Peptides against a protein of PDB entry 4QMF. Designs and how they scored, part 125

Target 1, 175 residues: chain A of PDB entry 4QMF
Amino acid sequence: ESSFMTLFPKYRESYLKTIWNDVTRALDKHNIACVLDLVEGSMTVKTTRKTYDPAIILKARDLIKLLARSVPFPQAVKILQDDMACDVIKIGNFVTNKERFVKRRQRLVGPNGNTLKALELLTKCYILVQGNTVSAMGPFKGLKEVRRVVEDCMKNIHPIYHIKELMIKRELAKR

## One batch from the design tools (peptide; made by RFdiffusion4, then SolubleMPNN)

Design b2_p24_6_s1 (from b2_p24_6, 9 letters changed)
Fold by OpenDDE base, seed 1:
Structure b2_p24_6_s1 (fold): chain B 175 residues (1-175), chain A 24 residues (1-24)
Amino acid sequence: as target 1 above (175 residues)
Amino acid sequence: KEKEEEELEKELEKLSKELLEEAR
C-alpha cells in the first residue's frame, strides 16, 4: 500500500481541522484513507485494499500538498479530477534580501490582484501566492507558463513581458 | 531605474484591466 505525508504550518491547523471531514468524505469516494495529526502537524493519505485506481493516491498526495500551502478546500479538491494538474513553486530562495523578495512577490499579485488575475486568465490556471510558495492548478501547458512567469519575476524579469507575450498568443489563437 | 519600474507597473495595470474587462 502507498502512503504520503505532508507537514503544514501551525497557522493552518484551525482551518484544516474545520474542513477535515470534507477531505475525508472526498477521499472516501476513491477508497483513500486519510489522517490529520494535530500533534505532529501533518496530513497523511493512504491507499486501501479497496482502492481501485492506484493513480488516485498521487492526486491525494497533491491534495494535501495544496491544502498545506493555504489553497482552500473547494479549490484544492478539484485536483482529484482527471484533467486537473497542480504545481507548488518555491520562490523563497531566489532572493536573499527580504525587502527585495517582498517587492518581487508583490509584482506577481499587482494592484488589487489584477496582475495575478490576468495571469490566471491567460494560462487558464488558478494561482495562489502565499508565503514562500506559489500554488497553481490547471492544464499542464498553463502550469508551465505560470512557473516561467513566477520564477522569472523572482529573477527580476518583470511580469509585463510575459503578460504581453501571452496576450499576443491569445489573440493569434482566436484567428 | 525606479522610474522605469513604475512605468512598467502602470502599463501592466492598464493591460491587465483591459484584458479583464474584455473577458467579462
Scores: peptide ipSAE 0.486, ipTM 0.902, DockQ to the pose 0.920
Fold by OpenDDE base, seed 3:
Structure b2_p24_6_s1 (fold): chain B 175 residues (1-175), chain A 24 residues (1-24)
Amino acid sequence: as target 1 above (175 residues)
Amino acid sequence: KEKEEEELEKELEKLSKELLEEAR
């Protein structure tokens, strides 16, 4: 039997409490047990003797990881689907200066989130920028593109260059 | 440098809006 645990920040507690019954129900379909520990501030998923698919525990691990990073449940739960992958990109260590970090993170989001929405469309991914992480869900190729754009942005490569490239590729694919 | 960043941001905003509008 396998078990995975993830910690979540205090500000996430109230939300996790509200959706935990839904998490439990979703995982019960796969005979995965789960525990929300409000004292420790952790989520745990475990296989049971009734777990049929041994790989589902890894998806359950990803589910709680996504939830801990502020991905809403209706989106995060899609990770349990066979065709859905995810990535949690740590962005907090690319820049030492806090102001520079905030500026570069904001470039990734853009006004009204338009840059992020554009990137989502171009990569066919869901993308959430929160705190020191970027969470993404989608096809593997799209996730690779997201990671490249995100990391390059934190390395001071403006997202516009990648957006232009992806737009060109998209137009070529329409032909 | 700040002026260049502003220009890039404006261009990106334009491109993003165009893309989003096309996708709708």
Scores: peptide ipSAE 0.439, ipTM 0.888, DockQ to the pose 0.917
Fold by OpenDDE base, seed 4:
Structure b2_p24_6_s1 (fold): chain B 175 residues (1-175), chain A 24 residues (1-24)
Amino acid sequence: as target 1 above (175 residues)
Amino acid sequence: KEKEEEELEKELEKLSKELLEEAR
């Protein structure tokens, strides 16, 4: 039997309570058990004797990880699909200065979220910037690109260079 | 450096808008 647990921040508790029945239902289809512990502030997923595909537990692990990082359930649950991967990128450790951190994080989002939307389009990923993490969902190749852009941005490499590169690659792929 | 960053941000905004409009 396999089991995975993740902690979630207090501000996420209310939302998780509201959607937990949906989480349970989604995981029940795969015979994965789950527990929401409001005292500890944790989510747990476990295989059961009826779990047919042992690999689904890893996706369940990813599901609760995404939920803990503020990804909404309708998006996060897509991780259970075979063709969907995810990445949770920790961005809080690249910069010690709070103001510099906020500035670089905001650069990923851009005015009206346009930079983020552009990056989502170019990588075919869903991307959520929240707190000290960036959560992404999509194809593996796209996720690799997202991580590169995100980490480089936190290292003070402006996203425009990567966006331009991705745009060129996209145009070439249309031919 | 600040001026350079502002120019990059403006250019990125332009490119992003163009991309998003084209994708529609």
Scores: peptide ipSAE 0.520, ipTM 0.911, DockQ to the pose 0.917
Fold by OpenDDE base, seed 5:
Structure b2_p24_6_s1 (fold): chain B 175 residues (1-175), chain A 24 residues (1-24)
Amino acid sequence: as target 1 above (175 residues)
Amino acid sequence: KEKEEEELEKELEKLSKELLEEAR
């Protein structure tokens, strides 16, 4: 039997309590057990004797990881699909100055979230910027591109350079 | 550098809007 545990911040507790029955139901279809520990502030998933696909536990691990980082359940649960991958990118350790961190994070999002929306379209990914992490869901190629843009942005490389590159690649692919 | 950054942001905003409009 395999198990995985993820801690979540206190501000997520109320939401997780609200949707936990839905999480349980989704995982029950795969005979994966789950536990929400409100004292520790953790989520746990584990295989059972009835688990048919041993690989599904890894997707369950990813599910709770995404939920811990503020991804809504209706989006996060899609990780259980075979063709869906995810990445949680830690962005809080690239700079020590809080003001610089906020500025670079905002640069990634852009006005009205337009930069992020553009990046989602170009990479065919879902992307959520929250706190010290960026969560992404989509194809592996797209996820690789997202991580590159996000990390470079936190390293003070303006996302425009990557957006231009991705736009050129998109145009070439249409031909 | 501040002025240059502002110009980059303006250009990115333009490109983003164009892309989003085309994708509709």
Scores: peptide ipSAE 0.486, ipTM 0.902, DockQ to the pose 0.920

Design b2_p24_6_s2 (from b2_p24_6, 9 letters changed)
Fold by OpenDDE base, seed 1:
Structure b2_p24_6_s2 (fold): chain B 175 residues (1-175), chain A 24 residues (1-24)
Amino acid sequence: as target 1 above (175 residues)
Amino acid sequence: KEEEEKKLDEELNKLSEKLLEEAR
């Protein structure tokens, strides 16, 4: 039997408590056990003797990872689908200056979230920028594109260059 | 340099808005 554990920040506790029954129900369909430890501040998923698909535990691992990084349950639970992948991109270590970090992170989002929405559309991914991480869900190729844009932005490469490139590729694919 | 970045930000926003409008 396999198990995975993920820590979550204290500010996430209240939300996780409210949705944990839904998490349990979703995982029960796959015979995956789960535990929310409020003292330690952790979530655990575990295979059981009745787990049919051994690979589902890895998706369950990803589920709790996404939940820990503020992805809402209705979106995060989609990771259990066969065709859905995810990535959690750590962005906090690219810049030492806090103000510069905030500025570059905000550039990923853009006014009214327009940049982020554009990137989501072009990559066919869900993207959430929260704290020191960017969480993404979608097709594998789209996730690779998201990571490139996100990391390059934190390295002071303006997202406009990637967005233009993705737009051109999108137009070419329509032909 | 900051002015150049501001211009790029504005251009990106306009481009994003166009893309989103076309997708509707």
Scores: peptide ipSAE 0.689, ipTM 0.954, DockQ to the pose 0.925
Fold by OpenDDE base, seed 2:
Structure b2_p24_6_s2 (fold): chain B 175 residues (1-175), chain A 24 residues (1-24)
Amino acid sequence: as target 1 above (175 residues)
Amino acid sequence: KEEEEKKLDEELNKLSEKLLEEAR
């Protein structure tokens, strides 16, 4: 039997408590057990003797990872679908200067979140920028593009170059 | 450099808005 545990920050506790019954119900469908430890601030998922799909535990692992990084449950639970993948991109280590970090992170989001929404549309991904991480969910090809844009943005490559490229690719794919 | 970045930011925003409007 396999188990995975992830820690979550204190500010996430209230939300996780409110949705944990839904998490339990979703995982029960796959015979995966789960535990929310409010003292330690952790979530655990584990296989049971009734677990029939050995791969589902990895998706459960990803679920709690996403939840820990502020992805809302209705979105995060989609990771249990066969065709859905995810990526958690650490962005806090690309820039040492805090002001520069904030500026580049904000550039990725854009005014009114327009840049992020555009990127979501072009990559067919869900993208959440929170703290020092960017969480993304979607097809593998889209996730690869998201990571490229996000990391390059933190490396001071303006997102406009990638957005233009993705727009061209999208137009070509419509043919 | 800052002025150039500002211009790119504005262009990106316009491009993003256009894309989002067309997708609606």
Scores: peptide ipSAE 0.690, ipTM 0.953, DockQ to the pose 0.922
Fold by OpenDDE base, seed 5:
Structure b2_p24_6_s2 (fold): chain B 175 residues (1-175), chain A 24 residues (1-24)
Amino acid sequence: as target 1 above (175 residues)
Amino acid sequence: KEEEEKKLDEELNKLSEKLLEEAR
């Protein structure tokens, strides 16, 4: 049998405890076992003898990865669907200066989250900016675009260039 | 340079708002 483990930060413990029965129930439908270890601060998923689809364990792995990065359960559980993919982008290593990091991260989100919402619309993805990570869920093409915009933003390439490009592509696709 | 970035931020916000409004 296959297993995967993900660590989660202490501030996430309370929430994970409240939704873990829901996680268990969702994974039980696929005969995937799971364990929440509050001492270590980890989540584990495992195949069982009754697991029918061996590939579902990879989606279960992604589920706990998303939950560890503050994606809410109702959204994260959608990863178990066949047509849904995800990406967790680490953004904390691009800039050593904290003030510069915060500025670039805020630029990605924009006023009232408008930039992020626009990017979600253009890429057909769900996107969550939390701490030192950006979590995204959607089609592979969209995820690739999200990663490019996010990483470039942290490298001080302004998101406006990518947004304009995506808008042009969207208009061309409508015709 | 910083002033230029602020202008780009403002332009991006306007574009984003326009896109979101048109999508509804």
Scores: peptide ipSAE 0.687, ipTM 0.953, DockQ to the pose 0.919
Fold by OpenDDE base, seed 3:
Structure b2_p24_6_s2 (fold): chain B 175 residues (1-175), chain A 24 residues (1-24)
Amino acid sequence: as target 1 above (175 residues)
Amino acid sequence: KEEEEKKLDEELNKLSEKLLEEAR
């Protein structure tokens, strides 16, 4: 029997309580058990004797990881699909100066979230910038691109260079 | 460098908006 646990911040508790029945229902389809521990502030997923696909527990692990990082359930639950992958990119350790960190993080998002939306479109990924992490969901190729752009941005490489490159690639791929 | 960054920010925003508009 395999089990995975993730902690979540206190501010996430209310939301997780509201959607936990949905989480349970989604995981029940795969015979994965789950527990929301409000005292510890944790989510746990575990296989059961009826779990058929051994790989689904890893996706369940990713599900609770995404939920802990503020990804909404309707999006996070898509991780259970075979063709969907995810990445949680830690961005808080690239810059020591808080102001510089905030500025670079904001640059990644852009005015009205335009930069992030553009990046989502170009990479065919969902991307959420929250706190010290960037959560992304999508195809592996897209995820690699997202990580590159995100980390480079935190290293003070302006996202425009990558966005332009991705746009060119997109145009070349069109028939 | 700040001026350069500002310029790039503006250009990126315009490019992003254009892309998003065309995708709709």
Scores: peptide ipSAE 0.689, ipTM 0.953, DockQ to the pose 0.928

Design b2_p24_6_s3 (from b2_p24_6, 9 letters changed)
Fold by OpenDDE base, seed 5:
Structure b2_p24_6_s3 (fold): chain B 175 residues (1-175), chain A 24 residues (1-24)
Amino acid sequence: as target 1 above (175 residues)
Amino acid sequence: EEEKEKKLDEELDELSKKLLEEKR
């Protein structure tokens, strides 16, 4: 039997409590057991003797990882689908200066989230910027593009260059 | 340098808005 555990920050506790029955129901369809530990602040998923597909436990692992990083359940649960992948990009280590970090992180989001929404559209991904991580869900190709744009932005390469490139590629792909 | 970044930020926002409006 396989088991995976992830910790979550305290501020997520209330939300996780409200959706945990839904998490349980979603995982029960695959005979994956799950536990929310409010004392430790952890989520655990594990296979059971009735688990048919052994690979689903890895998706369950990704589910709780995404939930821990503030991805809402209706979006995070899509990770259980066969064609859906995810990536959690750590952005906190690229810049030591806090103000510079905040500025570059905000640049990824843009006014009213327009930059992020544009990037989501161009990569066919869901993207959430929260804290020191960027969570993304979508096709593998799109995830690779998201990681490149995100990391380069934290390295002070302005996202506009990548957005323009992706727009050109998108137009070419329509032909 | 800051002025250059500001210009790029504005251009990016305009480009993003244009893209989003075309899809709606």
Scores: peptide ipSAE 0.669, ipTM 0.946, DockQ to the pose 0.945
Fold by OpenDDE base, seed 3:
Structure b2_p24_6_s3 (fold): chain B 175 residues (1-175), chain A 24 residues (1-24)
Amino acid sequence: as target 1 above (175 residues)
Amino acid sequence: EEEKEKKLDEELDELSKKLLEEKR
């Protein structure tokens, strides 16, 4: 049997406790077992003898990974859908200077989150910027675009260049 | 350079707002 475990930060504990029954129910549909360990601060997913789809365990792995990175359950659970992929982009090591890091991360989000919302729309992805990671969910093509924009932003390439490019591509696709 | 970044930030925000408004 296959199993995967992820650790979660202490500040997520309260939330995870509140939604764990929902996690269990969602995974039960696929005969995937799960455990929330509050002492260790971990989530575990495991195949059972009744697990039909061997690939679903990987999606379950991704589910707990997303939950650990502050993605809310109603969004994270969508990863169990066949057409949904995800990416967790580590952004904390692109810049050593904390102030520069914060500024570049803020630039990615934009005032009132407008930049991020625009990027979500253009890529057809869900995007969450939290701490040192960016979590994204959506089609593979969109995820690739998100990663490019995010990493380039952390490398001091302004998101506007990519946003304009994506807008042009979007317009061309409507023809 | 800071002025350039500020200009781009403002332009990006306006562009984002327009895009979001069009979707509504």
Scores: peptide ipSAE 0.670, ipTM 0.946, DockQ to the pose 0.927
Fold by OpenDDE base, seed 1:
Structure b2_p24_6_s3 (fold): chain B 175 residues (1-175), chain A 24 residues (1-24)
Amino acid sequence: as target 1 above (175 residues)
Amino acid sequence: EEEKEKKLDEELDELSKKLLEEKR
């Protein structure tokens, strides 16, 4: 038997309570057990004797990790699909100055979220910027590109250079 | 430097908008 636990911030408690029945139902299809502990502020997933695919527990682990990072359930639950991967990028440690951090994080999002939407389109990923983390879901190649752009942005490399590069690559890939 | 960054921000936004419009 395998189990994984993830802590979640208090501000997520209300939302997690509202969707936990849906989480349970989604995981039950794979015979994965789950527990929401409101006292500790944790989510736990566990294999059972009826779990057919032992690897599904790793996807369940990723599910609760994504939920803890403010990814909404309808998007997060897609991680249970075989072709879907995810990444949680910690961005809080690249800059010590809070104002600089906020500025670089906002640059990644852009006005009206246009930069983020462009990056999502170019990488074929879902991307959520929240707090000190960036959560991404999609193909492995796209996730690698997202991580590069995100981390470089926090290192003061302007996203425009990567966006232009990705656009060129996209055009070259067209027949 | 700050002016340069601002210019890049504006250019990026325009580029992003163009990309998004092409997909509509």
Scores: peptide ipSAE 0.669, ipTM 0.946, DockQ to the pose 0.897
Fold by OpenDDE base, seed 2:
Structure b2_p24_6_s3 (fold): chain B 175 residues (1-175), chain A 24 residues (1-24)
Amino acid sequence: as target 1 above (175 residues)
Amino acid sequence: EEEKEKKLDEELDELSKKLLEEKR
């Protein structure tokens, strides 16, 4: 049997409790067992004797990882789909200065979230910027692009360069 | 430098808005 565990921050506890039945139900369809440990502050997924697809446990692992990083369940559960991948990009270590970090993170999001929304459209990904991580879900190609833009932004490479590039690529693909 | 960054921010926002509007 395979098992994976992910810790979650205390502030996620209330939410996770509210949706855990839904998590259980979603994973039950694949005969994956799950446990929410409120004492430890952890989520665990594990295969069972009834697990038919051994690969689904990896997706279950990703599910709890996403949930731990504040991705809402209705979005996170999509990771169980075969065509859906995810990435959790750690952004907190690129800049030591807090103000600079916040500024660069905000640049990634943009006014009213417009930059992030644009990036989502261009990469066909879901993207959530929260805390020291960026969670993304989508096709592998799109995820690769997201990571590039995100990390470069934190490295003080302005997102506009990548956004323009993606826009050009998009236009070319329509032709 | 700050002025340059501000300009880029503005341009990016404009581009983003245009893209989003086109998708509506």
Scores: peptide ipSAE 0.672, ipTM 0.946, DockQ to the pose 0.954

Design b2_p24_6_s4 (from b2_p24_6, 8 letters changed)
Fold by OpenDDE base, seed 5:
Structure b2_p24_6_s4 (fold): chain B 175 residues (1-175), chain A 24 residues (1-24)
Amino acid sequence: as target 1 above (175 residues)
Amino acid sequence: KEEEEEKLDKELNELSEKLLKEKE
């Protein structure tokens, strides 16, 4: 039997409590057991003797990872689908200066979230910027592109260069 | 350098808005 555990920040506790029955129900369909530990602040998933697909535990691991990083359940649960992948990108370690961090993170999001929405369209991914992490869900190719843009932005490479490149590629693909 | 970044920010927003409108 395999198991995975993820810690979550205190501010997520109330939300996780409200949706945990839904998490349990979704995982029960795959005979994956789960535990929410409010004292430790952790989520655990584990296989059972009735688990048919051994690979589903990895998706369950990803589910709790996404939930810990503020991805809403209706979106996060899609990770259980075979064609869906995800990535959690840590962005808090690229710069030590808080002001610089905030500025670069805001540049990634853009006014009214326009930059992020554009990036979602170009990569066919869902993207959520929260705290010190960026969570993304979608095809592997798209996820690779998202990680590049996000990390480069935190390294002070302006997202405009990547957006232009992706737009050109998209236009060429339509022909 | 700061002025250049601000210019790029504006251009990026314009491109993003254009893309979003075309998708709709």
Scores: peptide ipSAE 0.664, ipTM 0.941, DockQ to the pose 0.927
Fold by OpenDDE base, seed 2:
Structure b2_p24_6_s4 (fold): chain B 175 residues (1-175), chain A 24 residues (1-24)
Amino acid sequence: as target 1 above (175 residues)
Amino acid sequence: KEEEEEKLDKELNELSEKLLKEKE
């Protein structure tokens, strides 16, 4: 039997407590057990003897990973769907200067979140920028595109170049 | 350089807004 554990920051504790019954119910459908440890600040998922699909544990792992990174449950739980993938992109190590980091992260989001929303539409992904990570959910192809845009942005490559490219690709696909 | 970045930021925002509006 397989198990996975992830730590979560203290500020997520209250929220996780409120939704944990929902997490449990969602995972019960797949006979995956889960534990919220408030002392350690961890979430654990594990297979049981009744787990039929062994691959579902990996999705459960991803679920708790996403939850730990501030993805809300109604979105995160979609990871249990067969056609849904996710990626957690670490962005904190691209820039040593804090101000530069904040600036580039903000550029990725854009005014009123417009840049991020545009990127979500173009890639057919959900994207959440939080702290030192960007969480994304969607098709594999879209996730690859998101990672490229995100990392390049942190490398001081302006997102506009990628957005334009994606828009062109989108228009071509409509034909 | 900063001016160029600001220009690109503005252009990106305009482009994004256009895209979002079209999807509505």
Scores: peptide ipSAE 0.665, ipTM 0.941, DockQ to the pose 0.926
Fold by OpenDDE base, seed 3:
Structure b2_p24_6_s4 (fold): chain B 175 residues (1-175), chain A 24 residues (1-24)
Amino acid sequence: as target 1 above (175 residues)
Amino acid sequence: KEEEEEKLDKELNELSEKLLKEKE
């Protein structure tokens, strides 16, 4: 039997408590057991003897990882679908200066989240920028593009260059 | 450098808004 555990920050505890029954229900459909440990601040998923698909445990692992990074349950649970992949991009270590970090992170989001929404459309991904991580869900190809844009942005490569590139690619694909 | 970044920020926002409007 396989088991995976992830830690979550204290500020996430209240929300996780609220939705944990839903998590349990979703995983029960796949005969995956789960445990929320409020003392340790951890989530655990485990295969059972009744688990039919051995690969589902990896998706369950990703589910709790996404939840720990502030992805809301209605979105995170989609990871259990066969056609859905995810990526958690750590952005906190690219810049040592806090002000510069905040500025670059905000640039990725844009006014009213317009830049992020545009990137979501172009990559066909869901993207959440929260704290020191960017969580993304979608097709593998799109996820690769998201990671490139996000990391480059934190490296002071302006997102506009990638957005323009993606827009051009999109237009070409319509032909 | 800062002025250039601000210009790019504005352009990016305009481009993003255009894309979003076209999708809707």
Scores: peptide ipSAE 0.664, ipTM 0.942, DockQ to the pose 0.951
Fold by OpenDDE base, seed 1:
Structure b2_p24_6_s4 (fold): chain B 175 residues (1-175), chain A 24 residues (1-24)
Amino acid sequence: as target 1 above (175 residues)
Amino acid sequence: KEEEEEKLDKELNELSEKLLKEKE
């Protein structure tokens, strides 16, 4: 049997406790067991003897990973769908200066979240910027594009160049 | 350099808003 565990920040505990019954119900449909450990601050998923699809455990792993990084359950649970992939991009190590980090992270979001929403639209992904990570869900090709834009932004390449490129590609694809 | 970045930020926001409005 296979099992995976992830730690979650303390501030996430209350929310996870609230939605854990929903997590359990969603995973039960696939005969995946799960445990929330409030003392350790961890989530665990396990295959059971009744698990039919062995690959579903990997999706369950991704589910708890997303939940740990503040993705809300109604969105995170979509990872269990066959056509949905995800990526958790660590952005905290690109810049040593905290102010510079905050500025570049904010640039990804933009005023009123407009930049992020535009990027979501262009890549057909869900994107959440939280703390030192960016969580994304969507098609594999879109996820690759998101990672490129996010990492380049943290490397001081302005997102506008990528957004323009994606817009051009989108227009070409409509022809 | 900072002024250039601010200009790009503004342009990006305008471009993003246009894109989002077109989808409405």
Scores: peptide ipSAE 0.664, ipTM 0.942, DockQ to the pose 0.924

